# Peptides against a protein of PDB entry 6EJA: the designs that were tried, part 70

Target 1, 276 residues: chain A of PDB entry 6EJA
Amino acid sequence: VEYMPANPVRIAFVLVVHGRASRQLQRMFKAIYHKDHFYYIHVDKRSNYLHRQVLQVSRQYSNVRVTPWRMATIWGGASLLSTYLQSMRDLLEMTDWPWDFFINLSAADYPIRTNDQLVAFLSRYRDMNFLKSHGRDNARFIRKQGLDRLFLECDAHMWRLGDRRIPEGIAVDGGSDWFLLNRRFVEYVTFSTDDLVTKMKQFYSYTLLPAESFFHTVLENSPHCDTMVDNNLRITNWNRKLGCKCQYKHIVDWCGCSPNDFKPQDFHRFQQTARP

## One batch from the design tools (peptide; made by RFdiffusion4, then SolubleMPNN)

Design b2_p14_8_s3 (from b2_p14_8, 4 letters changed)
Fold by OpenDDE base, seed 3:
Structure b2_p14_8_s3 (fold): chain B 276 residues (1-276), chain A 14 residues (1-14)
Amino acid sequence: as target 1 above (276 residues)
Amino acid sequence: SIYDVEFDGRGPIP
């Protein structure tokens, strides 16, 4: 029996989906759905079939909504961060959805805890933010991520325009683009007009894979830096052979790696890797 | 490690 807190946190799950992954989405949705949480789904502008499927789901559940706006996103595109930021704003403006945590998910990434465990854990640490850092040479991370390069998303392509410098006084960090952020920090990122947030939004609008670094960097350089926990409470299906073969060179002027979607046979790992 | 997989293959196009 899992401990149930007196004031359990409620989670806003944000799903950014594209393509024809209806089956994967359905499996993931069923695995994470709970009546006490909220689900906000963005479907790529080009994925009309998937959009229709998601709309059907949203009509069946009162705590499921679909973004009225849709972006055309590409792998590694800066627009992904824009998608998250806009979804955060939307969720903060939904006064009828009293969520406490923001969690993004994909079919390639699952929480390693059951709902009860996750809720209990987050309820105990409701003032913390969970971002997993790369934990290695930061200079290497910057180089490999291309953070010292200027990118422009245009015509469904990430164009490498040239070199750039990391802003002075900013400690850049990053790692996983899957995070658990508390409402307070989301409010800060969304509404703050301080120099940090303003500059970072500008900087990362020309960044490859911005979601892997933006929130880490903002958090660690913000007044909320003491709330960071180096853990995203997830299991990700990484396969270098399949995910790291420079397969996105036609979309991005950079070689990259991406995780692979989970399959039903992969789910057994969730129980094995569950951490107290 | 997971991060070896994530980042080792990243970089400029050769």
Scores: peptide ipSAE 0.213, ipTM 0.798, DockQ to the pose 0.551
Fold by OpenDDE base, seed 4:
Structure b2_p14_8_s3 (fold): chain B 276 residues (1-276), chain A 14 residues (1-14)
Amino acid sequence: as target 1 above (276 residues)
Amino acid sequence: SIYDVEFDGRGPIP
């Protein structure tokens, strides 16, 4: 018997999509769509075909909207964080969408629970934020992520400009760039003018793969630090052979790994993964 | 951890 909360949380799903993977997006959308949730979709500025497709979907569902602004993002680009931050602001300004949680999704990962289970779980822990940390040596993480390096996104490339220092007094953390954030924390990130948020926004505007670390770092150094849960409730398709080939070196002055998109044949993994 | 895979291949370009 699944617990049915009296006041179920409503989720704002933010999708940042690009390319021509319309079919895959459609599959993902069907998998996560529910009438009680909200879907805010950003389509890369360069993906016009996909944009048209997504617009068609948004016209069919009142709880699906497409960002009126579009950014040209690249893998590992700082602009991805900007996309999330702007989408968060937009979502907070949408008074007709009373969402409780912010969840970003891609075709590379899925919630490990059914909608009912997810809602039940988040309704129980609505005051928590779910971010998955790397779980290893933090110094190694910093080095591997290049957090001690200054990057500039320009001309569809992440240029490594030099070395930099981690701001004093800041405990850097990170891991998965897929997270579940409660509205309160999103409000804090969006509207706070404290030194932490201000400095971190600046710092991460020159950071490679900023979404993998920004929210972790801000949360853990914020007054909301006690709300941290080291779990993102996701199943992610990781294949080292496919995902770690330094395949983005042509657009980023760094080698990196990326999760692989789920394929229909990968669905069996959902039953094989441990639940949080 | 599956996240070990996420970061092992990252680093400066050789």
Scores: peptide ipSAE 0.203, ipTM 0.797, DockQ to the pose 0.589
Fold by OpenDDE base, seed 2:
Structure b2_p14_8_s3 (fold): chain B 276 residues (1-276), chain A 14 residues (1-14)
Amino acid sequence: as target 1 above (276 residues)
Amino acid sequence: SIYDVEFDGRGPIP
């Protein structure tokens, strides 16, 4: 018997999907679906078949919605951050969806806890934000991520335009682009007009892989900095051999590693994962 | 760790 909190948190799951990975999406959806949570799905503008399928699912469940807007996103593109930011705004404007946490998901990661465990955990730590940092040398991270480089997303490509300076007084951090954010922090990111949020939104609109660093950096430099927990409660399928071959050089003017989509043979990890 | 994020292969295109 699991502990059941008196006021259980409700989660807004944001799924950003593309391609024809219908089976993967269905599998993930089945694994994470619960009647008490909310699911907001963005389908890439170019993935019309998948969009039709997702729309069908959304019609079957009252707590599943599809973004009425669709962006064409590329690996590492700055537009991914725009997608998250817009989805956050949408979710905050949905007064009929009283969610407490924002969680993004893709086929490249999987929650390590059962729903009951996750809800119990987040209910206990409802004032915290869960972001996984790289845990290494920060200067090296900046260099490797290209944060000191200016990128422009245009014509389905991330163009490296030149060098840039990191804003003075800002402590940059980052790591995983999979996070668990409480509603309060999402409200801050969405509606704050302070110098930090304004500058960072501008800065990261020209950043490669912005979601891996934007929320970390904003949080750590914000009045909410004491709410950070260095854990995203995820199993991420990282395979250096497969994921770090500079395979995206045709899309971005940078070499990068990416997590791999989970395959059926990878699911044994879910059963072996220990509670954080 | 299953939570590790790998960045070692990232960088400028050679």
Scores: peptide ipSAE 0.213, ipTM 0.789, DockQ to the pose 0.779
Fold by OpenDDE base, seed 5:
Structure b2_p14_8_s3 (fold): chain B 276 residues (1-276), chain A 14 residues (1-14)
Amino acid sequence: as target 1 above (276 residues)
Amino acid sequence: SIYDVEFDGRGPIP
C-alpha cells in the first residue's frame, strides 16, 4: 500500500511547448493530469495551432491555464529562463492556486514515479529542492556550457560576443534543466532583491542554456543551499548520436546537446527506471 | 545513468 500523506503537496506543472508536438503533449498531459495539481502551459509565440488546441483544454479544466503572454524561444536561448521566471511570478500571484512545488516538463522528459508516489515523496521532502547536477568536473562543465562566454539572444540567434568571468564568490553548478522546486525557493528567486539573485539574473540573461545552471547556481549560493537534492526524479530521452552533433550551430554560436522527444516506443524505459 | 546529462558534444564550434 502506498503511503498517503496527511497533507499532500500540490504541484504546479509548467509545460513549455512548441511546434507540432500536439499528440505527444496530449499523451503527457493525460499521464500527469490530476485534479489536485495545477497546470500552467506556455505555447511558443510561433505555434498558433498548438496554442488554440491548448486553449481548448484549458477551458475544460479549471486547474489548467495558458500563459496570456507568449515568447518566441530558440534552443539555448536566454529567453527560456525568462519564460520560467515569468511563469513563476504568475503562479505566485495566483492566490487561488495553492501549489507547493514547481515542476517543469517537456516532451523530452517524463516523471519516473506515479502521481501517488511523486506526491508521497515530495510530501515527505517538501522543504527540499530537486536539481540534478552534471556530476562531472566543474571546470569542464563551465567550458562545455560556455558559461565563461557572453551570449546575446537577438534575431532568433544566440550570438557569442566574447569571454566573460564567473562572478567572484559564486559556486557555479548545473546539469538538467528539469527541476522540482518548492514554493519557498521559487518565492526567493522571484522576489528576493539580494545581490545573489540580482546578479545571477543579470548574468544568466546573457547565458547559453541558462535553465541548466541558473537555479542550481542560485540555490547553492543562497541561504537555501542546504535544501538541494541532486535528483530531479525524471527520465530523459538522451541520444548522443542524435542530440550531440552540433546540429544547432545555425541558431547558436555553440555546439550543443539536447534530449530527444519521447516516442511511444520509448515508454518501456519508464517501467524499468529505478527509484532515486 | 538516465539522470545524467550529456555534455561531451558541447563546446565551441570548430
Scores: peptide ipSAE 0.221, ipTM 0.784, DockQ to the pose 0.753

## One batch from the design tools (peptide; made by RFdiffusion4, then SolubleMPNN)

Design b2_p15_1_s1 (from b2_p15_1, 6 letters changed)
Fold by OpenDDE base, seed 4:
Structure b2_p15_1_s1 (fold): chain B 276 residues (1-276), chain A 15 residues (1-15)
Amino acid sequence: as target 1 above (276 residues)
Amino acid sequence: SIYDEDGHDGRGPLP
C-alpha cells in the first residue's frame, strides 16, 4: 500500500518536444497525465505540425499549457537551457498553478515510479532536489562534456570557438539532463541576482549540453547545496550502442550520446541511467 | 552526455 501524503506535492511537468513524433508524445502524455499536476509544453519553433497537435491537447485539459514563445532548439544547444529557464519563470508567474516540483521530460525518459509513488516520494522529500551526477571522475566529465570549451549556438549549430576556463571557485558537476527541482530552488535560479547564478547563466550560455550541468553546478555551489540528491528517479531507454554514434555531429562540433525514444517493445529495457 | 575529449571530429577551434 502506497503512503498517501496529507499534503501531496503537485508537479509541473515541462515537456520540450520537437519533430513529428506526435504518437510518442501522446503516449508519454497519457502515461504521465494526472489532473493534479501541471503540464507546460514547449514545441520547437520548427515543429509546426506537432505544435498544432499539442495545442489541441492543451485545449482539452485545463492543466496543460503550451509556451506562447517557441525556440528553435538543437541537440546540445545552449538554447535548451534557455528554454528551461524561461519555462521556469513562466511557471513561477502562473499564480493559478501552485506546483511544488519542476520535472522535465522527453519521450526518451519516464519517471521511474507510478504517479502515486512519485507524489508520495516527493511529498516526503519536498525540500530536496534530485539531479543525477555522472558518478565518475569529474575531470573526465569536464573534458568529455567540453565544459572547458567555448561554444556558440548560431544557425542551428553549436560552434566550438576555443578553450575557456572554469570560473574560479566553482565546483562543476553534472550528469543527466533530467532533473526534479523543488519550487524553492527554481525560484532561486530564476530570480537570484547573486554572483553564482549570474555567472553560471552567462557561462552556460556558451556551453554544450548545458542542462546536463547547469543545475547541478548551480545547486552544489549555492546556499541550497545541502538539498542535492544524486538521483533523478528516471527510467531511461538507454542503449549506448544506439545512442552513442555521433549522430549530432552535423549540428554540434562535438560527438555525443542520446537516449533512445521509448517504444512499447522497449519496456523491458527501461533503466535508470545517468546520461553520459 | 558526450564523448571523451577526443570525441570531436578532430577539428581545431573554428575561425
Scores: peptide ipSAE 0.033, ipTM 0.669, DockQ to the pose 0.125; fails the geometry check
Fold by OpenDDE base, seed 5:
Order: sequence, then C-alpha cells, then structure tokens
Structure b2_p15_1_s1 (fold): chain B 276 residues (1-276), chain A 15 residues (1-15)
Amino acid sequence: as target 1 above (276 residues)
Amino acid sequence: SIYDEDGHDGRGPLP
C-alpha cells in the first residue's frame, strides 16, 4: 500500500500538441487523467482538426481547458518557451484551479511513476523543482546548444544571425525540456521583475531550443536555487539513431536531436527503464 | 539526454 499524503498536491498538466496525433493524445490523456488534477492544452495554430478534437474533450471535463490563444511553433523555436510562459501566466490567473505543480507533457515523454506514486512523491517534495541537467561539460553544452549564438524565429524558420555572449555572472545550465516546477517557482518566473528574470526572458527569446535551458538557468541563478533536483521523473523514448540526423536543418540553422513518439507497445516500458 | 555515454550528441552547427 502506497503512502497517501494528507494534503496531496494537485498537478497542472500542460500539453503542447500539434499535427494529427489525435489518437496518441487520447491515449496519453486517458493514461494521465485524474479528477484532482488540471489539464491545459495548447494546440498549434495550424492544427485545426486536432484543435476541434481537443475542444470536444475539454467540454466533457471541467478540469480540462484549451488555450484560447494558439501559436504556430516550429522545432527549436523560441515560441515554444513563449507558449509555456503564457500558459504559466494563464494557469496562475485561474483562481479556480489550485494547482501545486506545473508539468509539461508530450507523446515522446511520460512520467515514470504512476499517478499515486507521483502525487505521493511530489507531496513529499512540494518545495522542490525537478529539472534534469545534461550532466556533461557545460562549455560543450553551450556550444552544442548554440547558446552563444543569436537566433531569430521568423517565417517558420530559426535564423542564425551571429554570435553573442553569455551574460556576465550567469551560470547557464540545461538539459531536458521536460520539467516539474512548483507553483512558487512558476510565480517567480511569471511575475518577478528582477534583473535575472527580465534578462533571461530577453536572452532566451533569441535562443534555439529555449525550454531546454531557460528554466534551469533561471532557477540556478535565482533565490530559489536550493530547490533544484536533477531529475525530471520522466521516461523518454530516445532513439539517437533515428532522432539525431540533422533532420531539422530546413527549419533551423542548426543540427539537433529529437525524441520519438511513444507507440502503444512502448507503454510497458514505463515500469522498466527510464531514459533521459 | 541528448548525450550518449561518451558525451556525444547530434547537436551542433550546420556543416
């Protein structure tokens, strides 16, 4: 029997979805749905069919909402971070949704724990933030991520404009763009007017794959730095042979890797091996 | 992680 906390945390699941993955989304939704949690779904501006499907779902559940705004995002685009930041603001303004944690999900990444385990764990560590770091040389990470390069998202392309410097006094970090953030930190990121948050929002608005580094960097340089846990409690369907072929060079002036979407037969692995 | 056990990854500048 798993320990049941007296005051269980409630989770805001943020799903950023696109394309024709209606069935995959439905499967994931069924797997993660719980009446005590909240689900906020952003559908890409171009995915109208999917949007209609998601709207139908949202009408059936009081704890499921769809973003009234929709962005057209591209792989590696800075707009993905904007999507998360706006979603965070929206969720904080929803006073009728008392969530404690922000968790983003996709079809390529799933929580490694069952709902009960996840809730129990997060309830025990409700003051912590879970971000997985790259675990390698930081200088190499910066170079490989292109953090020392200036990018502009325009016309569905990430244009590399030139070189830039990392801001002085900032310890840059990153890794997975799948994270578990507590409400307090989300509030800080959303409403703080300090130099750190302001400068980082600007810096990462011209950053490739910003979600892989923004929250790490902000957290580690913030007054909340002691709340970081180097684990995102995820299983990711990584296949580097398939996902690291510079497949996005037509969209981004950079080479990168992407995880693969889970297939129904992959779900049994949630109880076996976690992949970063 | 995008890195393998040896610290290699597919990220980087276009050739």
Scores: peptide ipSAE 0.022, ipTM 0.662, DockQ to the pose 0.421; fails the geometry check
Fold by OpenDDE base, seed 2:
Structure b2_p15_1_s1 (fold): chain B 276 residues (1-276), chain A 15 residues (1-15)
Amino acid sequence: as target 1 above (276 residues)
Amino acid sequence: SIYDEDGHDGRGPLP
């Protein structure tokens, strides 16, 4: 039993994809596709085969577009945040796509709710933003995330340049880099010229895994702070054994974990319930 | 999620 809202929200799904995971992408796309939503897909600059495949899909659906620009991104790179920010700007400039929520996706995560459930939920809470916090000691989080370290993305590597301080007066937060943001907040992030947004964009341009903290931090320190919900309404395919091996030392001067792509046999996990 | 520079934090990924 699902409530059908009178004015259902429309979602802009942003997919950031790389490699040759065409089949996985196809499965994900089929699972999340709906005619009332919008899909904006960024393909890594180096993934030409995948780009061709995605372009083919975009030609078949009027509500699917591919970014005309493509970034070469690395795991943990600041460029991922740039990708999101640019995609947000693009989506706001697409006047023919009246979306209400921004949702980022990859093959490593999946919304835990059906489309109808998700739309119903977001329609009820259309003024809220959904970001999952780490829920632990914030000081420890800062240390773990290397937020007190300065990183430079250059030559397909995240170079640790030295130490830095968190800007004064800013309450840093973070956790999951999977979020659901309402259009109003996206507009704020995209177009605001206030000190918070300006400083945070600068700060996070030198940050490792910036998407795990940028939006949390901006939101909680912004005039929109009362709209935060500590939930991202999704499941991520985490496997510590496979994903947490400090496997990115060759790319980043830090250790980290990454989720695994979902497989068909993982489908049963999508039935997990997230509480609002 | 990330660890420290030496990967000593074995608590695994954040949700």
Scores: peptide ipSAE 0.048, ipTM 0.695, DockQ to the pose 0.117
Fold by OpenDDE base, seed 3:
Structure b2_p15_1_s1 (fold): chain B 276 residues (1-276), chain A 15 residues (1-15)
Amino acid sequence: as target 1 above (276 residues)
Amino acid sequence: SIYDEDGHDGRGPLP
């Protein structure tokens, strides 16, 4: 018998989308849509076609909204973190949307559980935050992530300006840029004026792929550090052959990998045993 | 995940 929580959590799904991948977005949206959750969608400033499509969806559902602001984001850009942070602020200011968890998703990343299972699980662990760490040599992670390098996002490019030091006293961590954060931690990240949050926001404004490390690092060094769970409850469609070709050299002074969007043929992955 | 200018070094993509 599946656990049925007395007070089920409600989820704010944040989608950051770009390009013309309307079909992929539609598939993902249909897969994750539920009347009890909330969906906040940011469309890249340059993706007008997709924006029109998303607006059409938002008009059909009362629990779907589109960001009134739009950023021109690039792969690996620091602006992606800004997008998440602004979305978090917006969602916290939406008093008519009583969400309990913040979850970012793309067509390349799906929850490994059904809605009922996800809600039941999160309702049981509503005071926890779910971030998946890299699980390897942290020093190597820092080097390979370029966290010891200074990047500047300008003219749709991430410029590598030089070397930098990791802030003293900060334990850096990271891994997946897909996370499940409870409202309390989102409030902390959004509104705290403590030295940690302030310094990390500044540090990560010059960071490549900031979402892969920012929330991990802030959480683990914060008073909320005991709420971390090393799991994001997702299946990501990684394909090294397709996603690791240094395909972003034209926009980033670094090489990287990216996951691939799920296709109907990838459905078999959803049948995998649910992770605790 | 990202790698240096030499590309993939065997670490592979992060989850």
Scores: peptide ipSAE 0.030, ipTM 0.684, DockQ to the pose 0.098

Design b2_p15_1_s2 (from b2_p15_1, 6 letters changed)
Fold by OpenDDE base, seed 5:
Structure b2_p15_1_s2 (fold): chain B 276 residues (1-276), chain A 15 residues (1-15)
Amino acid sequence: as target 1 above (276 residues)
Amino acid sequence: SIYDYEGHDGRGPLP
């Protein structure tokens, strides 16, 4: 049920973009832009043309900023998590941006609700964190994700170095790397020096597709574990016939799947889908 | 294209 909240949440949207798809990014940006939210955009270090375009956009809107640092990332790379973690720190240090939720977006998925519906929902559940779990056998998930394998990101490649053990006492979980995290949990992940956060940051720096599991695992093993909701409120444009062909084997010593980018003709589905 | 990270069937070690 939609309602008008007295103190509506403000969202920090984090976009991690690369390549030459400037038109796609522009379409997505227009679709999600609102004056009351904040947009923090990281452009891959190698995507200079895209970076220049994004900088131009950021100069036109006071609530749009571009990361002053840029990483060179690859599919499945551990550096993606580093990008999110550094973005979180930056956003927490921006005292002039009073955001309440951290939301990452790509052209492959969108929030299933309108802005008003999303804000109303998050305002009602502002103390919760939304992460979608895989919903399958956990042991199988670990094997399929390669969490029991050690990976090293080097020279634009994810090298599988060997086997490793899951840390003792840690309940590993994961699923979607698209999440909605409240500011309090982001603060915990960013500034906590407890054994859990320290160990997990180290562990996941050698992990394939770390964003699919890091935040789930940290949250579920933390004092904030009771705030987890198994839903990310997303519509993902999956086409497994097209996206599951082990297309990244030249970059990563592992096989994986990738969803398709949303096209303008796909946007009508957002109006038809009212429930997660 | 964008980098996507979803855990589904089809993921696993190289053949």
Scores: peptide ipSAE 0.052, ipTM 0.694, DockQ to the pose 0.330
Fold by OpenDDE base, seed 1:
Structure b2_p15_1_s2 (fold): chain B 276 residues (1-276), chain A 15 residues (1-15)
Amino acid sequence: as target 1 above (276 residues)
Amino acid sequence: SIYDYEGHDGRGPLP
């Protein structure tokens, strides 16, 4: 008997989409759609065709909305964090959407659990935040991420301007930019005026790949630090040969890896990688 | 992500 929670959590799925990913988006949407959850979709400012398609979908489902604002985002850009933060604010202001968890998704990353399993799990651990850390040398992580470097997003490029210092007294952490955050922590990040949140928002506005570290760092240095679980419950389609060729050097003054979009042929991996 | 599923990373300064 699958334990059905008495008060099942409801999830706000935030999708940040761009380019020609219409087919991928449709597949993902069909895979994750449920009537009890909410879907908030941001379409890149430059992706007008995709925007029109997403708008059509949003008109068909009452629990699907599209951001009225659109940002021009780039891989690794600080604007991605801005997109998440603004989406969080919007979702908190939507009084008719009583969501309990914030989950970001892309076509390259899926929850490893079925909807029922995910809901059951999150309902049991509704006070926790799920952020996957790098799990290695933190100093190396800082160097490899370029957290000790100052970046500026301008003209659709992340410019490396120079070196910077990590703020004193802050324990920096990070890893995956795919996370599951409870509403309480999202409220804290969105509305807190404490020194931590204020300083980190400023610091990460000049950070490469900010979503991979911002929420980790804020959480671990906040009064909510005990709510962290080092797991994002995700499966990511990694192909090093395809995704780690420094392919974004024309956009960012840094090298990195990018996961690949899931294809139907990749779905068999969901059964194999079910981490106990 | 900084690391792939095999624990490798391709992050770093531009050559």
Scores: peptide ipSAE 0.069, ipTM 0.726, DockQ to the pose 0.423
Fold by OpenDDE base, seed 2:
Structure b2_p15_1_s2 (fold): chain B 276 residues (1-276), chain A 15 residues (1-15)
Amino acid sequence: as target 1 above (276 residues)
Amino acid sequence: SIYDYEGHDGRGPLP
């Protein structure tokens, strides 16, 4: 029997989806859906078929909404961060959705705990933020990520324009682009006008794979820095042969890795107590 | 991501 918290946290799950894999999305949705949580789904602007499918799902559940705006995103594109930031703003403006945590999900990565375990854990640590760091040399991380390079997302491509410097006084960190952020920190990121947030938003608008580093960097340099936990509570399917072969060179002027999508048999790792 | 569970990275400039 799982511990039942007196005031269980409610989670806003943000899904950024693309393509035509409606069945895969449906399977993932069924695996993560719970009546006490909220689901905000962004469908790529180019994925009209998927958008129609997702809209149908959203009409069946009061706690599922689809973004009225849609972005055209590419792997590694800065627009992914924009998508998250806008979704955060939207979710904060939804007064009828009292969520406590922001969690991004895809078919390639999901929480390793059951819903009850996740809720219990987050309820115990509701004041913390969960971001997984790379755990290696930071200078190497910067180089390998291309954080010292200026990128421009244009015409469905991430163009490397040249070199740049990391802003002075900023301790850059990053790792996983899958995170669990509490509402308080999301509010800070969304509404703060301090130099940190303002400059980082600008900096990361020209950054490759910005979600892997933006929230880490902002958090660790913010007044909320003591709330960081170096764990994103995720499981990711890695396959070096498939995921790390510089397969995105046609889209991005950089080499990178990507995880593999989970298969239905993998979803046993995140089981819900209340299924629709 | 730049790292997998074993710490392998595939990040870097184009060859």
Scores: peptide ipSAE 0.063, ipTM 0.730, DockQ to the pose 0.399
Fold by OpenDDE base, seed 4:
Structure b2_p15_1_s2 (fold): chain B 276 residues (1-276), chain A 15 residues (1-15)
Amino acid sequence: as target 1 above (276 residues)
Amino acid sequence: SIYDYEGHDGRGPLP
């Protein structure tokens, strides 16, 4: 029996899309669309065709909006975090969209549950934030992520400039760049003027793959630290053989891994996943 | 696990 919440949470889905993945986007959109949720879509500045397609979708649905601003993002780029942060600000300023959770999605990552299940779950745990940690050696994580390295995003490239130190007193964490954040925490990240948020925003503006670590680190070092759940409720299509071949070495002065986009034939996995 | 760590062994400095 599925829990039916009296006050179901409403979700702001943020989609950051690029390229010509219109079909993938359509699949994702169809999979996650519900009239009670909100969809805020950022299309890469360079993806004009996709932008036109997304605009068409947004005109058909009142709860779908496209960012009026567009960033040129690259894999691993610091600008991705900027995109999320700006999206968060926008969403908080949209008084007509009373969302309770912020969820980012891509074609490579689906919610583990049906909409009803997801809503029920989040409604039960509406005060929690869901961030999946790497679950391994933290020092290794820092090293492998290059968090102790200074990066500069410029001209569609992440330049490794040198070494840096982790800020004093900060416990760095991270893992997945797919997260479920409650509105309260998003508000904190967006509007807090404390040293933590300020410092971390600065720090992560020079960080590779910042979204994989920023929110984790901020949360765990914040007054909201007790709200963390080490789970992002995602079904991620991992294929390490395909996703971990340093395929972005020409864009980023670092090697990384990425999940693969779901294909129709991959959806059978949804039935095989265990509940968190 | 359906969850995987993105910081696989493939992460790190360029060869």
Scores: peptide ipSAE 0.055, ipTM 0.708, DockQ to the pose 0.681

